Peptides against a protein of PDB entry 8YR4. Designs and how they scored, part 269

Target 1, 309 residues: chain A of PDB entry 8YR4
Amino acid sequence: PRGSPALQLVVLICLGLMGLERALNVLVPIFYRNIVNLLTEKAPWNSLAWTVTSYVFLKFLQGGGTGSTGFVSNLRTFLWIRVQQFTSRRVELLIFSHLHELSLRWHLGRRTGEVLRIADRGTSSVTGLLSYLVFNVIPTLADIIIGIIYFSMFFNAWFGLIVFLCMSLYLTLTIVVTEWRTKFRRAMNTQENATRARAVDSLLNFETVKYYNAESYEVERYREAIIKYQGLEWKSSASLVLLNQTQNLVIGLGLLAGSLLCAYFVTEQKLQVGDYVLFGTYIIQLYMPLNWFGTYYRMIQTNFIDMEN

## One batch from the design tools (peptide; made by RFdiffusion4, then SolubleMPNN)

Design b2_p30_3_s1 (from b2_p30_3, 27 letters changed)
Fold by OpenDDE base, seed 3:
Structure b2_p30_3_s1 (fold): chain B 309 residues (1-309), chain A 30 residues (1-30)
Amino acid sequence: as target 1 above (309 residues)
Amino acid sequence: DLLEKLLKLLLELLELQRKLEEEKRLALEL
């Protein structure tokens, strides 16, 4: 943010906290591995208690592995409120100034209250997208890269390859199936707007409908519009279930392949029992933010469609 | 209309992000 050194410092602190979240995403599985290994070796209580206490403290800082509930994420979100408010206000003022530069003919054709409601939503919205891109999308991609590097260096190149193929296939299928689904959602939203317009037109012309005894005809037209909407809604919902199931299958296959390979290396005494638990824990930690990325990408697409109409 | 829909989009995005954060909280408490 140009103009406030205090807000620039807050942005730098938030970036530092994002780096700490990435470090916690690696450290938490490592400490969980170490607990499992110490339990299998029947290690002395003092070493186990220290490792468990350290793990619980790191897990408190990380939260549920999604980064959304951890102390570090909550502190980042709290500090970011001032940056978001500054960015919001700047976008609101830019939209407001641009609206004042528009021709009198443009203002006479539109209700000022709708335009302001549009401007307020737009600002909150662009700021929300930018915040989500910076705090969820970029960190998730960074965690995938860090995961590939970690598994390639500390396990075997085959584990790094499995994670790479699994995450690349997951992202590619998420994009491709979402773009395919976008057509069904466009058709659904267009039919929803048409169904709503028919209901509003029938209610605004209620006196005319009563005069002609056309109530049964308007109800039948509305029923046909609802049936057509529900047919498109079903296609949209079924395509969402197909996407979620495809994502689940890709993660399940990656987890299966990597877990079998890890179990094999544990039987060959090349890895410890804790390394099997590490792999499973780390893959689940990568999956959680990716599932939210898929939902958000779907939402971005839905709403780009809503913008084009 | 593009601006109004950009704006509905991103309100729905913020509401869904809030719902997703609440569902994540609930799924971690279970």
Scores: peptide ipSAE 0.016, ipTM 0.380, DockQ to the pose 0.031; fails the geometry check
Fold by OpenDDE base, seed 2:
Structure b2_p30_3_s1 (fold): chain B 309 residues (1-309), chain A 30 residues (1-30)
Amino acid sequence: as target 1 above (309 residues)
Amino acid sequence: DLLEKLLKLLLELLELQRKLEEEKRLALEL
């Protein structure tokens, strides 16, 4: 935001809060490990109570498994509202000025309501994409890198390799299956628009339909269009289930391999029981943002398709 | 009654949209 030093300061504070969220994502599993180790060693109540209280406080700052419900994330989201509103307003004004530069023929050929709907879709798409890239994609990639570094430094190099292979395979399959699924989604959206257009045309010509007693014919034609749409919707929905199941299998295999390796090293007294719990907790924390990544990559593609129309 | 009112409102909005499109088409032929 070039015009407001106050908004630049808010952006810097939001970036600082994002850095704090990354630190919390490492600290919370470490404190949870320490609790399990202190419980296993039957440590004094004062040490245990302090570690539990510190863990609960850090967990309050971080939030639940979605990462979006923590105090730090809520504070970041609250401060970002002003930046989002400034960006939205700037995009709306740029679209509006560009619309006024377009030929009179273009304005006469399009409804003001359609033009406003294109402007609103364009603004929502750009602002949504920017917020998504900054608050979900970049942080998730940072957490994966931090995780690989952490496991490579504090665990055996084999754990860093398992996390790297699991996350790389998960991301690759998510992209490939999502690109494959986009064909079914485009076909579904095209058929939805065609079905809607037929319903609109039939309703706009209702007098003609009544005059020819063609109501049963138009209802049957609409039913056929719905059946064709539902066949494409089923393919789109089934492809989503396949994506989710593929993601679940990759994470399940990575969790299995790493958990067995942790258990083995605990039996050899190279790792503590808390380190097993840390690995499981940390992998689940990495998985939650990645599950959103597949949803948001779909949102990006939808917003690009909606901008081309 | 509520469904019929919603359908009627949708029809009126669609007809208003059609009239606006026809007026614009006529204004482009002039």
Scores: peptide ipSAE 0.000, ipTM 0.231, DockQ to the pose 0.014
Fold by OpenDDE base, seed 1:
Structure b2_p30_3_s1 (fold): chain B 309 residues (1-309), chain A 30 residues (1-30)
Amino acid sequence: as target 1 above (309 residues)
Amino acid sequence: DLLEKLLKLLLELLELQRKLEEEKRLALEL
């Protein structure tokens, strides 16, 4: 971003965080291997517990295997909001200025056919996303139930309880934080529509704007409206980062509790090293679809509010 | 996202112009 040294620093920090995500993708498997080796060697509980805790901490930083929902990724996404807003505002103002330079005939000739085609594409995208959510949510709920039953029957009842509490808390917090976030999204969309309506009115009256040489005034008025919109957009985007981070924290705590308990039972020779691998893999597999659900629910809700207008 | 926002802004601009032209046409037919 030219003209803001603060935003340039944020870009450099985001690039550094992207490098850290790549380092975590290598370190997490190494620490996991070290746990498996320590379990095989029947290492002292203190060394094992420290290595497990360190692994879970690194896994919390990395997130659920996609890297998209780890603490580092959430921090990067949070910092990037201001850079995205700066870039968006700059492009919106450049296009708005260019649209005022164009002739009325250019506006008249393109309008009706492109509008309909984009509305149809929007509708098709929303319907596709809804179908995708239904086809991923139902199987994920089934996998959670199957997991609770499996861990309750083949493991100690404590593992089934950990999975139940972790997934119940995850789902409850996802719903509650999503409902809370919907307030910010509605406010954002109302302000977006008002900002667009103002830009439309200015471009419809472009002959009057040109007659009075008021193009600079209308561009500044549009800039102020964008800044007001971006204040609400920031709250919406930051609330999403908070959702993702809350989800990551719940899974991280479930993974910590279950991994420590599993490691303890392996040290007592009640479980095998393979059972530790199974538990960790299964929790991560349950997390991945649930994480995508939050992202797709966002895309759908954006597209639905976009169709209601 | 940016292209979609720009396309949407363009679309809303285009729909509102169509509405205003329809209103102007209706006002000229009256």
Scores: peptide ipSAE 0.010, ipTM 0.334, DockQ to the pose 0.013; fails the geometry check
Fold by OpenDDE base, seed 4:
Structure b2_p30_3_s1 (fold): chain B 309 residues (1-309), chain A 30 residues (1-30)
Amino acid sequence: as target 1 above (309 residues)
Amino acid sequence: DLLEKLLKLLLELLELQRKLEEEKRLALEL
């Protein structure tokens, strides 16, 4: 944010907290590994209790799990509210200024309420997209890179390769299948609009329909339009299930391959039992942000398609 | 620069949406 040193400091603190989240994403699996190793070695209670307490504290800071944001993420989100408000207001003022620069003919052809609604939706979309890029996309890519480096350095190059291939395949398939499903969604939305237009036309011509006793005919035409819509809706929904299942299969295959390889190395005494648990925990931890990425990429694509309609 | 690019992209998309809505409205009035 230009012009406010206080907001610049808040941005720097938020970036520092993002760095801390990345560190926690590595440390939490490591501490969990250490607990498993200490339990296997029958280590003294004092060492075990300290490591468990430290792990639980780190896990509280990290969060993680379906619907749980960590303390660090919550603190970052809280601090970011002021930066988001500043950014939103700046975008709103830029849009508003631009709207005032537009020709009178452009304004006379539009209802002021529609223009304001477009401006508000536009501002929300841009600020939301920016916040998502900064707080979800970039951190997720960083966590993947850190994961590849970590597994390549501390395990074996094969583990780094498995993570790389799984994440690359996951991202690629997410994009490709989402682009493929966009065709079905466009067709569905077009048919929805056509079905609504038929209903509106029939209702606007209600007197004519009554005069000719054509109510049953109009109902049947509307039913046929609904059935056609539902056929396209089914294709759209089925394509979404296929996306989710494809993503699940890629992660499942990666988890299987890496877990088998890790189990093999544990059997050969090249890795400890804790390292097996670390690998499984870390892969699942990488999957959680990617699932959100797939959801938001779908939301962006939805908004683009809904803006084309 | 990124914010200005995103703002330009948004404005282009809003203009595209407008053209599409106007074409749909014209197609419904025809």
Scores: peptide ipSAE 0.008, ipTM 0.314, DockQ to the pose 0.017; fails the geometry check

Design b2_p30_3_s2 (from b2_p30_3, 28 letters changed)
Fold by OpenDDE base, seed 3:
Structure b2_p30_3_s2 (fold): chain B 309 residues (1-309), chain A 30 residues (1-30)
Amino acid sequence: as target 1 above (309 residues)
Amino acid sequence: SLLEKLLEELLEELLKRLKENLEKRKKLEK
């Protein structure tokens, strides 16, 4: 933010907290590994108690990982409120200025309340998208890269390759299937608007409909519109289930391949039992924010489709 | 289209500032 050194400092603190979250995402699985190893070795209570206490403290700071309600994430979200408000206001003023630069013919063809609703939706969509990119997308990509580096250095190059292939496939399929789903969602929204318009027109012409005893005809037309809408809604919902299942299969295959390889290396005494638990925990942590990616990409698409209308 | 452009510009400005801040940190650690 230009012009406010206080907001610049808040952004820097938020970036520092984001860096701390990345460190926590690596440390939490490591400490959990260490607990499992200490339990396996039947280590003395004092060493175990210190490691468990440290793990629980780090887990409190982290929460469930990226997109969770950990202490660091909550503190970052709290500090970011002022930056978000500044950004929102700047976008709102830019949209408002642009609306005033538009031709009188454009304004005469539109209701003032509709224009304001488009401006508010626009501002919310931009601010939401920016917040998501900064707090979910970029951190998730960073965690994936850190994960690949960590597994490649401390386990074996094969683990880094499995994580790379699994995450690349997950992201690619998420994008491709979401782009494919956009067609069904656009068709659904168009049919929803058409169904709503028919209901409004029928209700506005209530006296005419009653005069001609056409109530049964209007109800049947509305029923046909609902059936068409539900057919498109089903396609949209089914395509979402297909996305989620495809994502789950990619996760399952990556987890299976990596877990089998880890179990093999534990059997060969190249890795400890705790390293098996670390791999599983770390992979699950990488996937949690990626599930939000599919949800938010849908929200972005909804907001864009709602603005095109 | 206007919203997409505004989003792209805001993203580019954020990325530019992130890069500038990382470069400033690297200069302070030297």
Scores: peptide ipSAE 0.000, ipTM 0.233, DockQ to the pose 0.017
Fold by OpenDDE base, seed 1:
Structure b2_p30_3_s2 (fold): chain B 309 residues (1-309), chain A 30 residues (1-30)
Amino acid sequence: as target 1 above (309 residues)
Amino acid sequence: SLLEKLLEELLEELLKRLKENLEKRKKLEK
């Protein structure tokens, strides 16, 4: 971003974090291999526990295999909010300033096209939500139940309990934090509508604004409205990062507890090395579709509010 | 997150294309 050295530094940090994510994508499989080797060699518990803990820590930093929901990704997303807002504001002001150079007839024709685009987005969002509920949420809930039953019957009952507690806590926190986020989102949308109304009023009064040479004044009022909107948008976006990070932490704790317990039972020759692989893979598979829920819910609420206006 | 990033990238690309179209129009009006 030109003109803010602070935002340039944030961009460099985000690029550095992106490099770290790539390093984690290599390190996580290496540590996982090392666990499998140590289990096969019947290594001492202390060495195994250290390697498992290190793996889970690296996996917490990486996230659930997509690289999109780990601590590093969340930190990058959080830092990037200000850069995106700066870029968005700059483009919106450039567009707005250019709209004041165009004819009223062009504004009326464009407004009709924007309304149509809002309607199309809203329709696609409702259809998308329904499809997401049917094809991702319901199957994931089924997989959780199947997982609890499977681990309770074929593993020790402690594994079923860990999965139950982890998934129950995950779902509860997802609902509670999502409800809390809805407040910030409603405030953001109300301010977005107010900002849009100001832009519309300025464009409808274009002849008057041009007659008084008040273009600079209207641009400044629009800038202030955007800054106020971006303050609320930041809270909404930061609350989403917090949700994703909370979800990642809960799954990380479940993975840690279950992986340590599984590793212990493998050392006691009660489970095989393959059972360790199964547990870890299954927990990660449950995490991936659940993490998309937070993102999809955000997309739906954005587009649903675009329909109401 | 990936879809948000894709949407953000799509929005940034749309904004970039809008800016480029605005700059092209400003060059044609001069």
Scores: peptide ipSAE 0.000, ipTM 0.283, DockQ to the pose 0.023
Fold by OpenDDE base, seed 5:
Structure b2_p30_3_s2 (fold): chain B 309 residues (1-309), chain A 30 residues (1-30)
Amino acid sequence: as target 1 above (309 residues)
Amino acid sequence: SLLEKLLEELLEELLKRLKENLEKRKKLEK
C-alpha cells in the first residue's frame, strides 16, 4: 500500500505468518510420525510426553479442524483487516471514478440504485478475489511444491511423482469442469433475473392485473418461469456434484496409490509405520485447502457473472 | 514489494477486464 509504512509492515508480518503456516504444515505431520514411532518402540514416558506436548502446541498454532482455524491463521486474518479495508476503498473509488467517466446515455438508461448495486458487487468481487488469491491459491501452490520436494527428498522419488500427478490432474480437472459449469451458471442467473423481472412487473401492474382478473394467468406465467429456472438450477447443482465427485475420485486414487506404495515399503522395512501415518496426514492436509479452492473459485465466478448482468 | 507489484498487476488486470466487460455492454446497448 503506497503512502502508509504501517500497512506495509502489516503486509510483511502477514507474509511472515504465511511462511510460518507453511513450516507448521510440514512440522505437524513429522511430529505425529515421531509419536507413532516412539509408541511402536515403547520409548520412555518422558520422551513421549515431551513430543506429544510439542505436537499439541504446534497443532494449536496450525489449526485445521473442521470449522476451526489455527492461532497463526486467526492472527493473520486479524492483521489483514486494515489492508483489506484499504484495498476495498481503493477499488471502490476506482469503480466510482470510472462510473463518472461513462457517457450520460449509460446513466440515463439505468436506475442509480442499480448502478450502485453493480459497483458494490464489483468491489466485493475484486476484494474477494484478491484475498482468495493471496491467502488460499498462493499458499496452496506453495504447500504442493513443498510437499513434492519433501516426499522426493525424504521418502522416494515415486512419492513426489504421485503427489505431482495427483495435484496436477486435480487442478486441471477443477479448472476445465469449472469453465464448463460457468455456461450453466450464466444461463441460470439470466433466467433468475428474468423471473424476478416478471414478478416485479406483475406486482407494479397489480391494479391492471386485478382489473382484468388476470391473476391466474400471471401466476401460471410465473410458474413456467420457475420451472424453467429450476431446470437450469438442477443442471448447475448436478454439475457441482459431478465436480466434487471427480475431485474426490482423483484424491482417492492418489491416496490409494501412495498408501499402497508406502505400506509395501513398510513391509520391506525401508520405511517405518510412522511414515505411513505421515503420508496419509499430509495428503489430507493438502486436500482441505484444494476443496475450498473449488468453493471460492465458484464464488468468484458467481460474482463476475453478477457483474456481467 | 514483489507482492504489492503482483497485487497491483492483478488489480489492474481485473480492472481492465471489468472495463472491457462494461465496454462490451456499452456496445450491446448501442
Scores: peptide ipSAE 0.000, ipTM 0.278, DockQ to the pose 0.020; fails the geometry check
Fold by OpenDDE base, seed 4:
Structure b2_p30_3_s2 (fold): chain B 309 residues (1-309), chain A 30 residues (1-30)
Amino acid sequence: as target 1 above (309 residues)
Amino acid sequence: SLLEKLLEELLEELLKRLKENLEKRKKLEK
């Protein structure tokens, strides 16, 4: 935000809080590991109680991972409200100024309320996309990189490779399958608009339909249009289930491979029982924000397709 | 900032796509 040093400071604080969230994402699994190790060693109660209390406090700060309801995330979101409002207002004013630069013929051919609704949707979509990129995409990519580095350095290069392959495959399949789904969604939306147009035309011509007693014919024509729409809707919905299941399988295979490898190294006394728990906990923490990625990429595509219509 | 440039580029692309789609709709309504 240019021109407000106060908002620049808030952005810096929010970036600092994002860095703290990244640190918490590493520390929480480490403290959980330490609890499991202390329990296994039958350590004295004082050491265990301190470690458990510290873990619970860190978990309160973290919440459920990136984009979850942790204290640090909530504080960041609260501080960001003013920055979001500034950005939204700037985008809205840019859209409004651009609308005023458009020809009078462009405005006369449209209802003012529709133009404003398009501007509001545009502003919300852009502001939402930016907030998502800054607060979900970048942090998730950072957590993946930190995870690969951490597992490569503190476990074995094989664990870093498993995380890398799993996350790379997950992201690639998410993009590819989502691009494939966009075709079905566009076809569905086009057929929905055509079905709605047929209903409107039939209702606008109601007197003519009544005069010819053609109500049954128009109802059957509308039914056929609905059946065509539902066939496309089914393809869109089934493609979503396929995406979610593909994502679940990739994570499941990564978790299986890494968990078996951890278990093997624990049996060989190369790793501790806590390290097995750390791996499982950390992979689950990486998965949670990625599940939101598929939902928001859909929301972005929806907003783009809904702006196309 | 890089974020402001990305925002302006994204806004221009959104406005361009919106204009193209609205011109396509006007051609389909004629």
Scores: peptide ipSAE 0.000, ipTM 0.320, DockQ to the pose 0.019; fails the geometry check

